Peptides against a protein of PDB entry 8BZL. Designs and how they scored, part 130

Target 1, 228 residues: chain A of PDB entry 8BZL
Amino acid sequence: SYDRAITVFSPDGHLFQVEYAQEAVKKGSTAVGVRGRDIVVLGVEKKSVAKLQDERTVRKICALDDNVCMAFAGLTADARIVINRARVECQSHRLTVEDPVTVEYITRYIASLKQRYTQSNGRRPFGISALIVGFDFDGTPRLYQTDPSGTYHAWKANAIGRGAKSVREFLEKNYTDEAIETDDLTIKLVIKALLEVVQSGGKNIELAVMRRDQSLKILNPEEIEKYV
Target 2, 242 residues: chain B of PDB entry 8BZL
Amino acid sequence: SRRYDSRTTIFSPEGRLYQVEYAMEAIGHAGTCLGILANDGVLLAAERRNIHKLLDEVFFSEKIYKLNEDMACSVAGITSDANVLTNELRLIAQRYLLQYQEPIPCEQLVTALCDIKQAYTQFGGKRPFGVSLLYIGWDKHYGFQLYQSDPSGNYGGWKATCIGNNSAAAVSMLKQDYKEGEMTLKSALALAIKVLNKTMDVSKLSAEKVEIATLTRENGKTVIRVLKQKEVEQLIKKHEEE

## One batch from the design tools (peptide; made by RFdiffusion4, then SolubleMPNN)

Design b1_p16_3_s3 (from b1_p16_3, 11 letters changed)
Fold by OpenDDE base, seed 1:
Structure b1_p16_3_s3 (fold): chain B 228 residues (1-228), chain C 242 residues (1-242), chain A 16 residues (1-16)
Amino acid sequence: as target 1 above (228 residues)
Amino acid sequence: as target 2 above (242 residues)
Amino acid sequence: DSLLEQLRLEELKREA
């Protein structure tokens, strides 16, 4: 019998497969995103890279385009599919519209992709949430979050994954205009937020920074330790 | 919940893909495969279980497959699934070569197959592939490389790793004995024999039960070589003398 | 959840 995965409504109106995909996200490593004044910062919990694993292949922050990057929580293989589709769309947009995508546009694209997988016969939802950050062509910093359902919203700061609740609680208390007044303070805020759930300090954090009119920069562990 | 055990592409209430987990369990019962990255090469070592005297074809390698001139893989799991995936790897590599007039980078080949594996976990009417792979290769971008992929479509680069039977114990041994930055192919071969001797469910390791392939660079070309039985015997003997 | 909701609402107001 061909098992058709069908995301269907329960009698009470729930899409259980979407909810269960959200549970898969909660098992993922924690990711945090913060929008500063002229900076966007993504941080991810590095699970201790297994001894003998190549760190290059364990990156959880990726560029979608020169002006957009993404972190995710949940199923890594699912994330690759989404990332690849998003990258193709970013390039297609540049070719057809002659401008880079807005962060909202690419988020909406990803969200629509996810939504289709919640409604298409023979497909399961993507088991990922994503934090998508970047700059619009006008230089406006943006942060969006999307979940397995295909919903998306803009945020000043947010977190996803296993430690998301604690990180969000921290951000709620500490995200102020003063806390993001400078790029360095914004970076420090992200690190402090991750340290709520990450044990053993800066060595277990992946941090990416995108400044206005600059490319994505992945901070090395030594750079991260300077903010701790 | 057992209800989710039979469906290939649904999440459990806990957010688990049981069919993927069960595919991984099936791989745990397969013959052991090791991969070790050295400074001067990379190797695969695999347990050979099918020693049938009546096999007409002297398969030089049952579990190690050459993919192209720069890459090889070893498989653990369902043989039929492995054959499909190894054939697909060869096709992907060939298509890339035809399109770009250069060999496919190692990680790109691994990723392409992993996307196929992932699709079999997400699209209905299909079961996950019951296969994990170790990939060895060389490219101009990263030099010698070792990758592992599983039924979920996840992959990672490794300095040393193991799949199949007793893989956890093998990985633990590799973690203890692998010397980062100092690993020669010679030392890697010795380490492979050491680990296989301890992790294979055999009283005595024999060359008939072990396949080893090395990937090296000679005069700017990749050389993939399956060790002869006599060479493996010498490695085993050397290990027994230590 | 209340303050995140406020942060969300503020962003919605800014986009609007």
Scores: peptide ipSAE 0.019, ipTM 0.610, DockQ to the pose 0.018
Fold by OpenDDE base, seed 4:
Structure b1_p16_3_s3 (fold): chain B 228 residues (1-228), chain C 242 residues (1-242), chain A 16 residues (1-16)
Amino acid sequence: as target 1 above (228 residues)
Amino acid sequence: as target 2 above (242 residues)
Amino acid sequence: DSLLEQLRLEELKREA
């Protein structure tokens, strides 16, 4: 019976609900993350927003704190829950520890949250993967990915969602020290990577950049077109 | 049969906990982890399967976790479950240290986690952790120690053991080649390479596919060291020359 | 509270 939102092992040792959640991620819009030298960049595929949709409501890149931002692929409603929990944790950490979270810390928190939803009664896994980028207090740029199972890893560059395979193949070929030598080159790398799966250029890309000791900046379409 | 598979971990009519067995099956597909106890130290050796060009430099072993100054573990199974359990081990160890002003004894840390694992097999609406662990440690009570725990919450002390893929074959090989009382850390490292070379599903053993950590005592302190890739390459080369 | 958190609290109470 599909009615039991309990993630259980199959006879062959698989957690089907986690695997199916990963399939939900693969149906999501593509997101890309790249770590540069002194910059982190997130890019997401914009779905064709109906003319009457408020673009503000379709944000796939969200700040978790001043030093951390997240892009996701998969179920938007699930992402909202994770984002809200992460934001509360970031603020709580500032209050209790008197320092901002490290990117690894908040990633581990999100990963632990996701993992708990794979073991808790009456709960299904979150149907999202996330790219989490930011700067640690020491100024080190970080990129992490987490999946529906609650696994997480650090990356130089990665992609999630529908076009992730093609984008990863592009990044594997084109991510070099030379390609990330400057902030502008790093941004160009993300745009070029997204263009592997996005047909209509800068209009269908959302980009966010975070530089060392700077806040998250979402690029407008005109700024994106300068890099195309 | 399927009726028992979809519920909380319950006994079959035959007295089997199928969800625990299925969790163990999941571990059987995981990368190999090996532990060997020597007279002068303990080691963990783990298969590294996730080699991606875009992966950030892993400063620490992907599969070997430092728990405290005197203990480390390796994990076979679901990585997310492993992360939760390894974090719990660290918290238990830290709480003990704060309470008693001394490091937690190795077996007590293992037991505490095993009680958690067992609870996830008994309480409703939970699935077992799909993780087996190898623990290496030193304490003043028993010296160097190696433990294994499984999804059921069972554990045992070992001279040498293996979990994950081809673990049965590895254990058989360890049983044949392990010399009780004569095992040095150097010989244990050589044995680890020998066993991994035969049991890993790889055409050729390479240093990039193997993580090794050693736990030793130097000047009355425990030293946990992850071997550098070059050191692992030298061990592999020595094995190929024998 | 996760079962893990509950178990932690119970262990802390038993060790205290």
Scores: peptide ipSAE 0.010, ipTM 0.508, DockQ to the pose 0.016
Fold by OpenDDE base, seed 5:
Structure b1_p16_3_s3 (fold): chain B 228 residues (1-228), chain C 242 residues (1-242), chain A 16 residues (1-16)
Amino acid sequence: as target 1 above (228 residues)
Amino acid sequence: as target 2 above (242 residues)
Amino acid sequence: DSLLEQLRLEELKREA
């Protein structure tokens, strides 16, 4: 029965369904995240929206809570499931703990969810990686990345999706304390990083910024062009 | 063979659980982790493979996890599986503490997790965890302890052992150099460096590639400490001078 | 011997 999509070990010890889910991520639009001093920035490659498609409906950056946002690469439908569950958990945490989630907490939740889908009968792995950014209650900016396996790590900067290698190489060279000294420099770093893989400049970039004690702000194309 | 490879962990005609064996194969390719029991403490030493410049330095340990005040573990295998299991260990330990108002005995914590691992080998629609663990701990019943568990849910107590890449060679070296009853924590640390230097797939052992944690007793309290990079460098340097 | 077999042997030794 084809219904038994079970992630099983290969004879050589590989979880092929997880690896194939990672391949789905590599086909996704590029996303980049950078942690500044008092800012977190997410940037995503915009796919050319069909002329008749409402651009507002194709968001690759979403809020999970007031203090946490996420970008993803891979299967959009899978991402919706993860996002919805994460949002519910954020609200549940507020109700039960009386504080917003830490960025690590919600990342761990998402990671655990993903892991369970690698070990549950009749379930395939989620075909998504995510960059999760935000602020902890103490005002500390955080960036986490998670993959289809359910692994997660904290990063200063990272990228996911088809252009991730090039973007990461750029970030490895250019991420310095000087490069993130100001909010504007941090934003500029993200834009420059994305421009390594995105053609036609600011029109093809979605950029979101979360500053300390501020809500998520999605920059408009005109605002992005000022940094280019 | 393939019919048994692609489904729930079931017995082969030969009585083998191939999914468990394949999980163990995955662990064999993971970074090396060793544990050594001494008279005055226990240690874990693990290979650090994920050295990335953009990683946030807040993660003091990649492979070594504190479970409670009296126990720590190290993992070899799938990191995501390890995260689930280490979280479960913490929960079990905490629940026990709340219920009994005393820390969970080391072996009991290990057993509780092993039952979970075993269940994932027996119940339909589950795959084994691709993780082996080394546990270090102290309790009032047995003092300092070192345990190893594998994907099957089997476990054992050890004086010294190794999991992950080149584990067999490491165990052989440990058997040769481990002196029963004479092992100090200092000697154990030196032995750990010696074994890692020979068994890690690196040309030269460096402190950035090694994580070491020690568990000791000070003033009737358990102290779990991850060695600083400088301390590891000193251990490596000392080994190179011998 | 697989690690499984070794561990099983150790368990058997503890039960004996």
Scores: peptide ipSAE 0.014, ipTM 0.508, DockQ to the pose 0.015

Design b1_p16_3_s3 (from b1_p16_3, 11 letters changed)
Fold by OpenDDE base, seed 2:
Structure b1_p16_3_s3 (fold): chain B 228 residues (1-228), chain C 242 residues (1-242), chain A 16 residues (1-16)
Amino acid sequence: as target 1 above (228 residues)
Amino acid sequence: as target 2 above (242 residues)
Amino acid sequence: DSLLEQLRLEELKREA
């Protein structure tokens, strides 16, 4: 029977498979999220796309619904499963409740899914952390982070992946009410934060912006360079 | 030994469930949670460890959860496991209310969750939940109540108890200072601060690191209140002056 | 466990 417990406690009370999944996240490309006043911004470092890869297939920022988007760090294949499940749930919620999901709701759904994979037979934890941003129906901007264990919290700003420590240190110093006073300043803050760990400037950054009552906008490299 | 360590549903030759024991070990490293029963109410006091500048406004207690209008709980252990169990508690309580048109009795809610916990120790390929809970509540059958449950699915009613880091030392202090029949909510709050000050691995107790909730009855209704930071500061100050 | 007994209201055993 394949029903062996994969994630078990160590004698010291550790869930090593969850901890190792967190190590997989730390090997992932850096992602940053910042909540502004009326804007949410996601930034991700671009790995050099191998020659002949279609850039369309290397998107690290995805929409879950019209009002919610997600960036992730870690295993791309694992992320695809989570994204698909979340998208189905967003649509199901619209059909059953007749309203879009709140950012907290869909985060909690994803977190619960991840947690179940830490207790289910024959399943390993997801090797991903996610930054989930969007707007609630009342127009409130939200940022959540979730990890392989299924924990989640609300943030003003956060980072995940290999450069997350340096980016967080930058954000802790530079995130102020003045720094997010305008949409442009908020975007600039995210770019500056990513530049702490990304080499070669704006060409290696993917940036997405969601404003109140607007769809997700992915900035092109030329638009990013205007903020550098 | 290692074979039994890696399987959730197998007894050791000595009759031990190592995965349950290891789950309890994990809880021993979690932040301290206290519960104290008084004549006029019940309280939970919990250590707050995660204070980050970039966290959004903590609208919700990190460790204290409202379950329904008559019950709350605190958790020690794995946060994700705690979130799943607290959600399940809310669902059980709501389903009961819908079915019977009255609130679920406190012990029945605790038992229902304990059955779930036990199942995760017995059914193949499931690991135990890495959490202990303290429950506070009021019902018409027993009045104010305090319960503790562990990863095994065992539970008990208490006058005062502690889970998480330094729980043994905390329980010893509670045993010395708890006065049966004379415990007011005010005295219970003072006792909670006294115990936390000695059991938390901090040089000085601060209000930012402590969450306190009280459950009382006012005008025939249960009131669950999380103390404001200023109120906790006042309690700490009073303790430092004694 | 013995130190906890004095602060117990009830021993709720599942098998009881």
Scores: peptide ipSAE 0.005, ipTM 0.494, DockQ to the pose 0.016; fails the geometry check

Design b1_p16_3_s4 (from b1_p16_3, 7 letters changed)
Fold by OpenDDE base, seed 1:
Structure b1_p16_3_s4 (fold): chain B 228 residues (1-228), chain C 242 residues (1-242), chain A 16 residues (1-16)
Amino acid sequence: as target 1 above (228 residues)
Amino acid sequence: as target 2 above (242 residues)
Amino acid sequence: DELLEELRRQELEREA
């Protein structure tokens, strides 16, 4: 008998499947997000792309809309489902409301989706955390994080995945107004933060930058090396 | 800990999906399948394990499936699961063609199936598909393509890869011998034979035990061809002479 | 397979 109730409370009040999904996230590649003044930056640890693997298919930073990007840690297949649904919602919002989603709105949508999977019979939680960055219509940069439980918060800077603790500790020490005074400094901060856990330097970092009123830019390795 | 082994869609305390891992383990015992991308084509090579004299010889290909005019796949794992998934691939491709009046892009077809695979890892009352697939195809967006997917619903594009028995060793050999930018279909075929000869648990590689399909472009059309036994024999012979 | 049918339905609804 497949127990239909996969995510249930333990006697001590824990949702073990949610906690275990969080453990899946901790096994994921590290992702970092930083909100600057007029920039948002996502950085992800590139797993050593197998020599014969197409790099195009290994992207960990995805656009949800023109004004919103997401990085994730955890199960890639789970992330794909979330990303696809979020993209549909972003487009739907544009059609129905005639404005792009706010970063908070789409984060809440993703969070609600995740939460439903923690409560639905016969479903397991999503094994992903996400960093969602972008600009609201008013030009305000935003960074949100969501976890397998469906909880979400706004952040100045945060990290997820296996190296998240070390990266967060770095960010807590080094995230200052001076450190994000310029776009370049903000980018440098993200790179430095990732280098706390990435051994092979700039070649193993994927970096995405979104500036105010600009589209998502994924930096090439040569561009990243300029900041190292 | 053992209680998590029997439930299909449950995380372990360590954040592992054991049923997916066990499905992958089962695939590791399946016949070897190779895929190699070349500049002028893409190929699949698969081990034939079931050589029964009583099998109707009409089965030109046991492990290689034509999906549409522009795509084919090879399967490692549970045959029944493979049949279901290959049928779904064909249906998805056909529905897309009917809806958009053009062939489905290769990656989109792969992704659609991978979403199905993923669902079987997340929804209760289902087990993961015990199948990994190699996909070969051509589309107007990326040209010749090779993809691999696993029971988790993960996929990736590859220049060369292997699934099934001794896949790790095969991948290592492919990494050593694959020449990026210089790979012709002819050289890819030779490489496939070389790798299969070393990775198949057979004393001697024979044409009876190998299926090979090539996907090429001729006059603006995709051509999917399963090599005849004689052609495979010639490839093996050539390898033995080198 | 009820799940496959549901997935197909969802896919059709998304395409629609």
Scores: peptide ipSAE 0.019, ipTM 0.623, DockQ to the pose 0.066
Fold by OpenDDE base, seed 2:
Structure b1_p16_3_s4 (fold): chain B 228 residues (1-228), chain C 242 residues (1-242), chain A 16 residues (1-16)
Amino acid sequence: as target 1 above (228 residues)
Amino acid sequence: as target 2 above (242 residues)
Amino acid sequence: DELLEELRRQELEREA
């Protein structure tokens, strides 16, 4: 059976393990990313934390370096492996090249890692898509998306996970130069986009903001409610 | 001892490498890429399928990649596999330049990648790359050149060829209309539009769905240029008037 | 990728 095997081609040219990994992503919590003029914003749907879970342990947005952060949809355990490798690469790059990575560079690194797991025997694809945002050393804001296949693209705005279709449809209609004219408007756009699929309002949204020459800031629920 | 994974690409009882054939099937569903060799240059024309409103404009070239100052390629098949192979091509070309202080000959670069592709069909139990490439280039040995390579690691030089969706029909049209020894870049561009208009499963060919690059020689230097959308629109308009 | 690294090594050895 081709579908139960290591990633091999089907008779009709499909890589079923990659397609099934994409299905795992579609079952993941929704994440959205938007590039503003001088800001990048990530929003993630909070899963209903079981009453006894420590909220500190369920971070879906993480820093890869001082200038780069990532949100993901899909298998959390797979994401940890990718995040750790990316962090090591970011530090290695600083040591060897004496500059921080570009957002494109670290995206390409992650994409290459994912691609190798689609072609190596004894390995399954990573069951994750990622939104990678940050600033290049020249101060340019960037947003990239990767999928289980190892494909990556640059975006103005995008979404991944279970609600991605609805969120993307919203962004296609509402992403304009006027809608991202200010940092506050950009944040508001992300919140509105995520509210298309999140039922319980601002309490079930995690938001992270990165501005030029600033570290990643995670907004608290009270700060999020000001934009709603 | 390289542990041969039990799922290495193996021969069927009939002597066929099914994983290579299935990779070629995947390429048959990819967007069309066309290459045409002319007396005064060489071109690639590729179908754009991924047009999204939210894409960042940095995606000027979806399917055409500059490899070095003297070579470019187009890809049909799995995009992630294509990205890996195009990066390898760039690395091979750069290493050669550093070692020999001259650009790598076109066929030598193609052969080096084909050896990698072949190895993925024979060693380590890895799947074949689901990618075919068209290469355009210039070198001092053979001048303007066009090559095609497939997942098996096989390659060939061509005067005109096509990969991806409806490639067989495109090749048939090229065989009918290609005039050996009389092909200019201008005539090659017109031929490319003619073939794409018939090969692409679209009611009307539009400039947004077509990417074209030309490789020429100017003042003893190779010039690789991606045509602007307006230039492609003019080529389409001219074809519609004929 | 061990295979790519090995192939790169082999290419360097053949050119050398």
Scores: peptide ipSAE 0.014, ipTM 0.507, DockQ to the pose 0.016
Fold by OpenDDE base, seed 5:
Structure b1_p16_3_s4 (fold): chain B 228 residues (1-228), chain C 242 residues (1-242), chain A 16 residues (1-16)
Amino acid sequence: as target 1 above (228 residues)
Amino acid sequence: as target 2 above (242 residues)
Amino acid sequence: DELLEELRRQELEREA
């Protein structure tokens, strides 16, 4: 029955379910990633947490491993599935290879997972794009993006979600070697980029920083305000 | 196009999952459930719609289910779907206890069920569960907790929230009257009655139409108690006198 | 439910 063939080619060669999943991503909160010299920074637009909602349960930036973290745009429940599988793979890699994953490796794993969901009968694509940042074992900072199709690329800086176009345009103009010369300048660049689409300043931004040989640090609102 | 209304959950051209949205709409017509977190406990309050004299009163609650010694939930939506999900919650909690020799953390139990819900929105041949849940619990990590989950597999922690009929109005009232840091279980019970009285489509709130459960800590143990009808009557009477 | 069984299997494999 046609009901099993969820992702099929159109007569003109389009995979409509993949394209429609990309539309779900475009409705997601904006996320930005920037690779500095010795730092990677993720920023996410905070949806106004409902007054009675616990902020602890509203996290859009998560660790995949000690050396890798991820932000996403799109369906939160879909993202949780991807995150959990990626975490298992990171741990498995440490056990089998005795080294942490490279950022490229885990990105490729996530991308392959997404691609399989575009080709398997009875499965819809994941309604998420992800920014994956971290450090390789050699201390090289990395930034990757993946989309619902299972494509992935390395970036210096990128954005996903509803404000992605405006944020990318800002980054294309302002991402220079001088703009990322220091950790603080890199953080400022991310904040400025998000402020292109986020109203009310630092209160509506979630910011995470990973430095070389350091764990993921989520900045509190007061720390963010120092950069604004 | 009727294609997006099919049994298989697929994306619309606008990136929407209509089957999930329709499941949420169905829940909006279900009986009201409230959850309120207090400093000294957490409560669930639910509307009873099926008051049949022939129902064997032996059933603990129509809408409130004990999951384990430290957690309970309330359900809004399709009863059959609710029974399946509550059974899964109990099984997950039991398996965890057997494996780790400690009770499952509250958020972990909620997440496990939410992953099941999500799967029913992604895999073909399945429909979303037509159920939202409120979870109350205690664990050693976060103390008293209140969670809400929906058919999409999304969840969140709350200080106070509502699902089912007139949930938006109830949430608005909770936002107005909930005082962070000052909420006792006693005040939470009074607030629950106040909100239910305004949001239930009844001329007069009666104890027979309301189920209330409280979760507290006594002597280092979690105590889950369903209020007796007389206790609920007293709460209603106090509200009417105010 | 085959899907529930598969999900249970996956959970058990994660816990193992």
Scores: peptide ipSAE 0.016, ipTM 0.616, DockQ to the pose 0.070

Design b1_p16_3_s4 (from b1_p16_3, 7 letters changed)
Fold by OpenDDE base, seed 4:
Structure b1_p16_3_s4 (fold): chain B 228 residues (1-228), chain C 242 residues (1-242), chain A 16 residues (1-16)
Amino acid sequence: as target 1 above (228 residues)
Amino acid sequence: as target 2 above (242 residues)
Amino acid sequence: DELLEELRRQELEREA
């Protein structure tokens, strides 16, 4: 019967389906997030868009609300489900509470959703990790990461996907208060971090920035090249 | 390994969804479908494998389905699965029209179906749909559009693409011959015939084995038409003369 | 989606 609990404990206490979902994430394109002083930046490894593919339909950074955006690594179809549910929750929160969600709130919502899919019978884990960035209503920049298990943590900087280890090692060495002193330096830090795993420069990077009280801005390749 | 092959919606140790991969494998053996976006229209071309002489010439498209007045799709894979999904597309489009009193945007219809496809890869007791689809459409937001979706529930927009048997070879040919910004529907039709002639496992391309539909705009209305056999014959003849 | 890309790659390798 395929209706059996898909995610069960092994005799040694492991949730193998969660671990295997994390392996799916490791196959995903690299994403990096950095929290600056007054900016949050997401960068994603842009795989060469297949010739004849519409680039509009190949986005790895998306808005959840006006004050929150998300990048992901792993299964794109799984990500779409999470994004849609998160967007609905953001709108619902605005209607019921009359304020936008905090970045923590929506992260917790996503994390809870993921966790339920690790415990519910007849469901597999989501094969995605996400970097969720934005601004709280008070103007505080936030960065959170979620994984297939439904865990979440706040970060200054983090990376997910296939190149995440190398990018994290770079960020651990180079993330300083001086390195994020300005918006431009913060953007430069993200680009440099991605260049650890991306072979060709600005053309293979998708970069999004959100500044305090501003909407998500996706940088064009020419804008990215200025920081290289 | 074998234990994962028999389970519909589980990750392998390597993070792979084998049932999705196997569904895509099944599609690779299905009849070829291609789509080409032009400046003045969009087309679908599909291989007809089931030429039953006794099928009443009710020129019902075997592989091309009208979804609404502004959209059509072609299917590669399991016919029964295709019928379920095409019916669902029609229902989604109709519900949207009733709710909003306007046609559903093309990408929204594609996304709605892709969410269903994805669900069949995530929820227990379900298998992935063994179907890939090409969608053609027009809407006021993006004009003429071509989309592809697969069993995973992933989709993308395309200028030209192919699914089914020999799809890789077809895509390679499309990449070589597709002229961005200069593609007319006429040139797209010629390209479709050229690609099908090389990628179909047939000794000679015949109009009986090819189904072509075009989507155009006339007087502010979308027109979806399936080409008549004679029109396809003329396209084939023209290709043979070149 | 690496899965899709891998699957496409596998399709290419089989057709090749």
Scores: peptide ipSAE 0.008, ipTM 0.621, DockQ to the pose 0.022; fails the geometry check

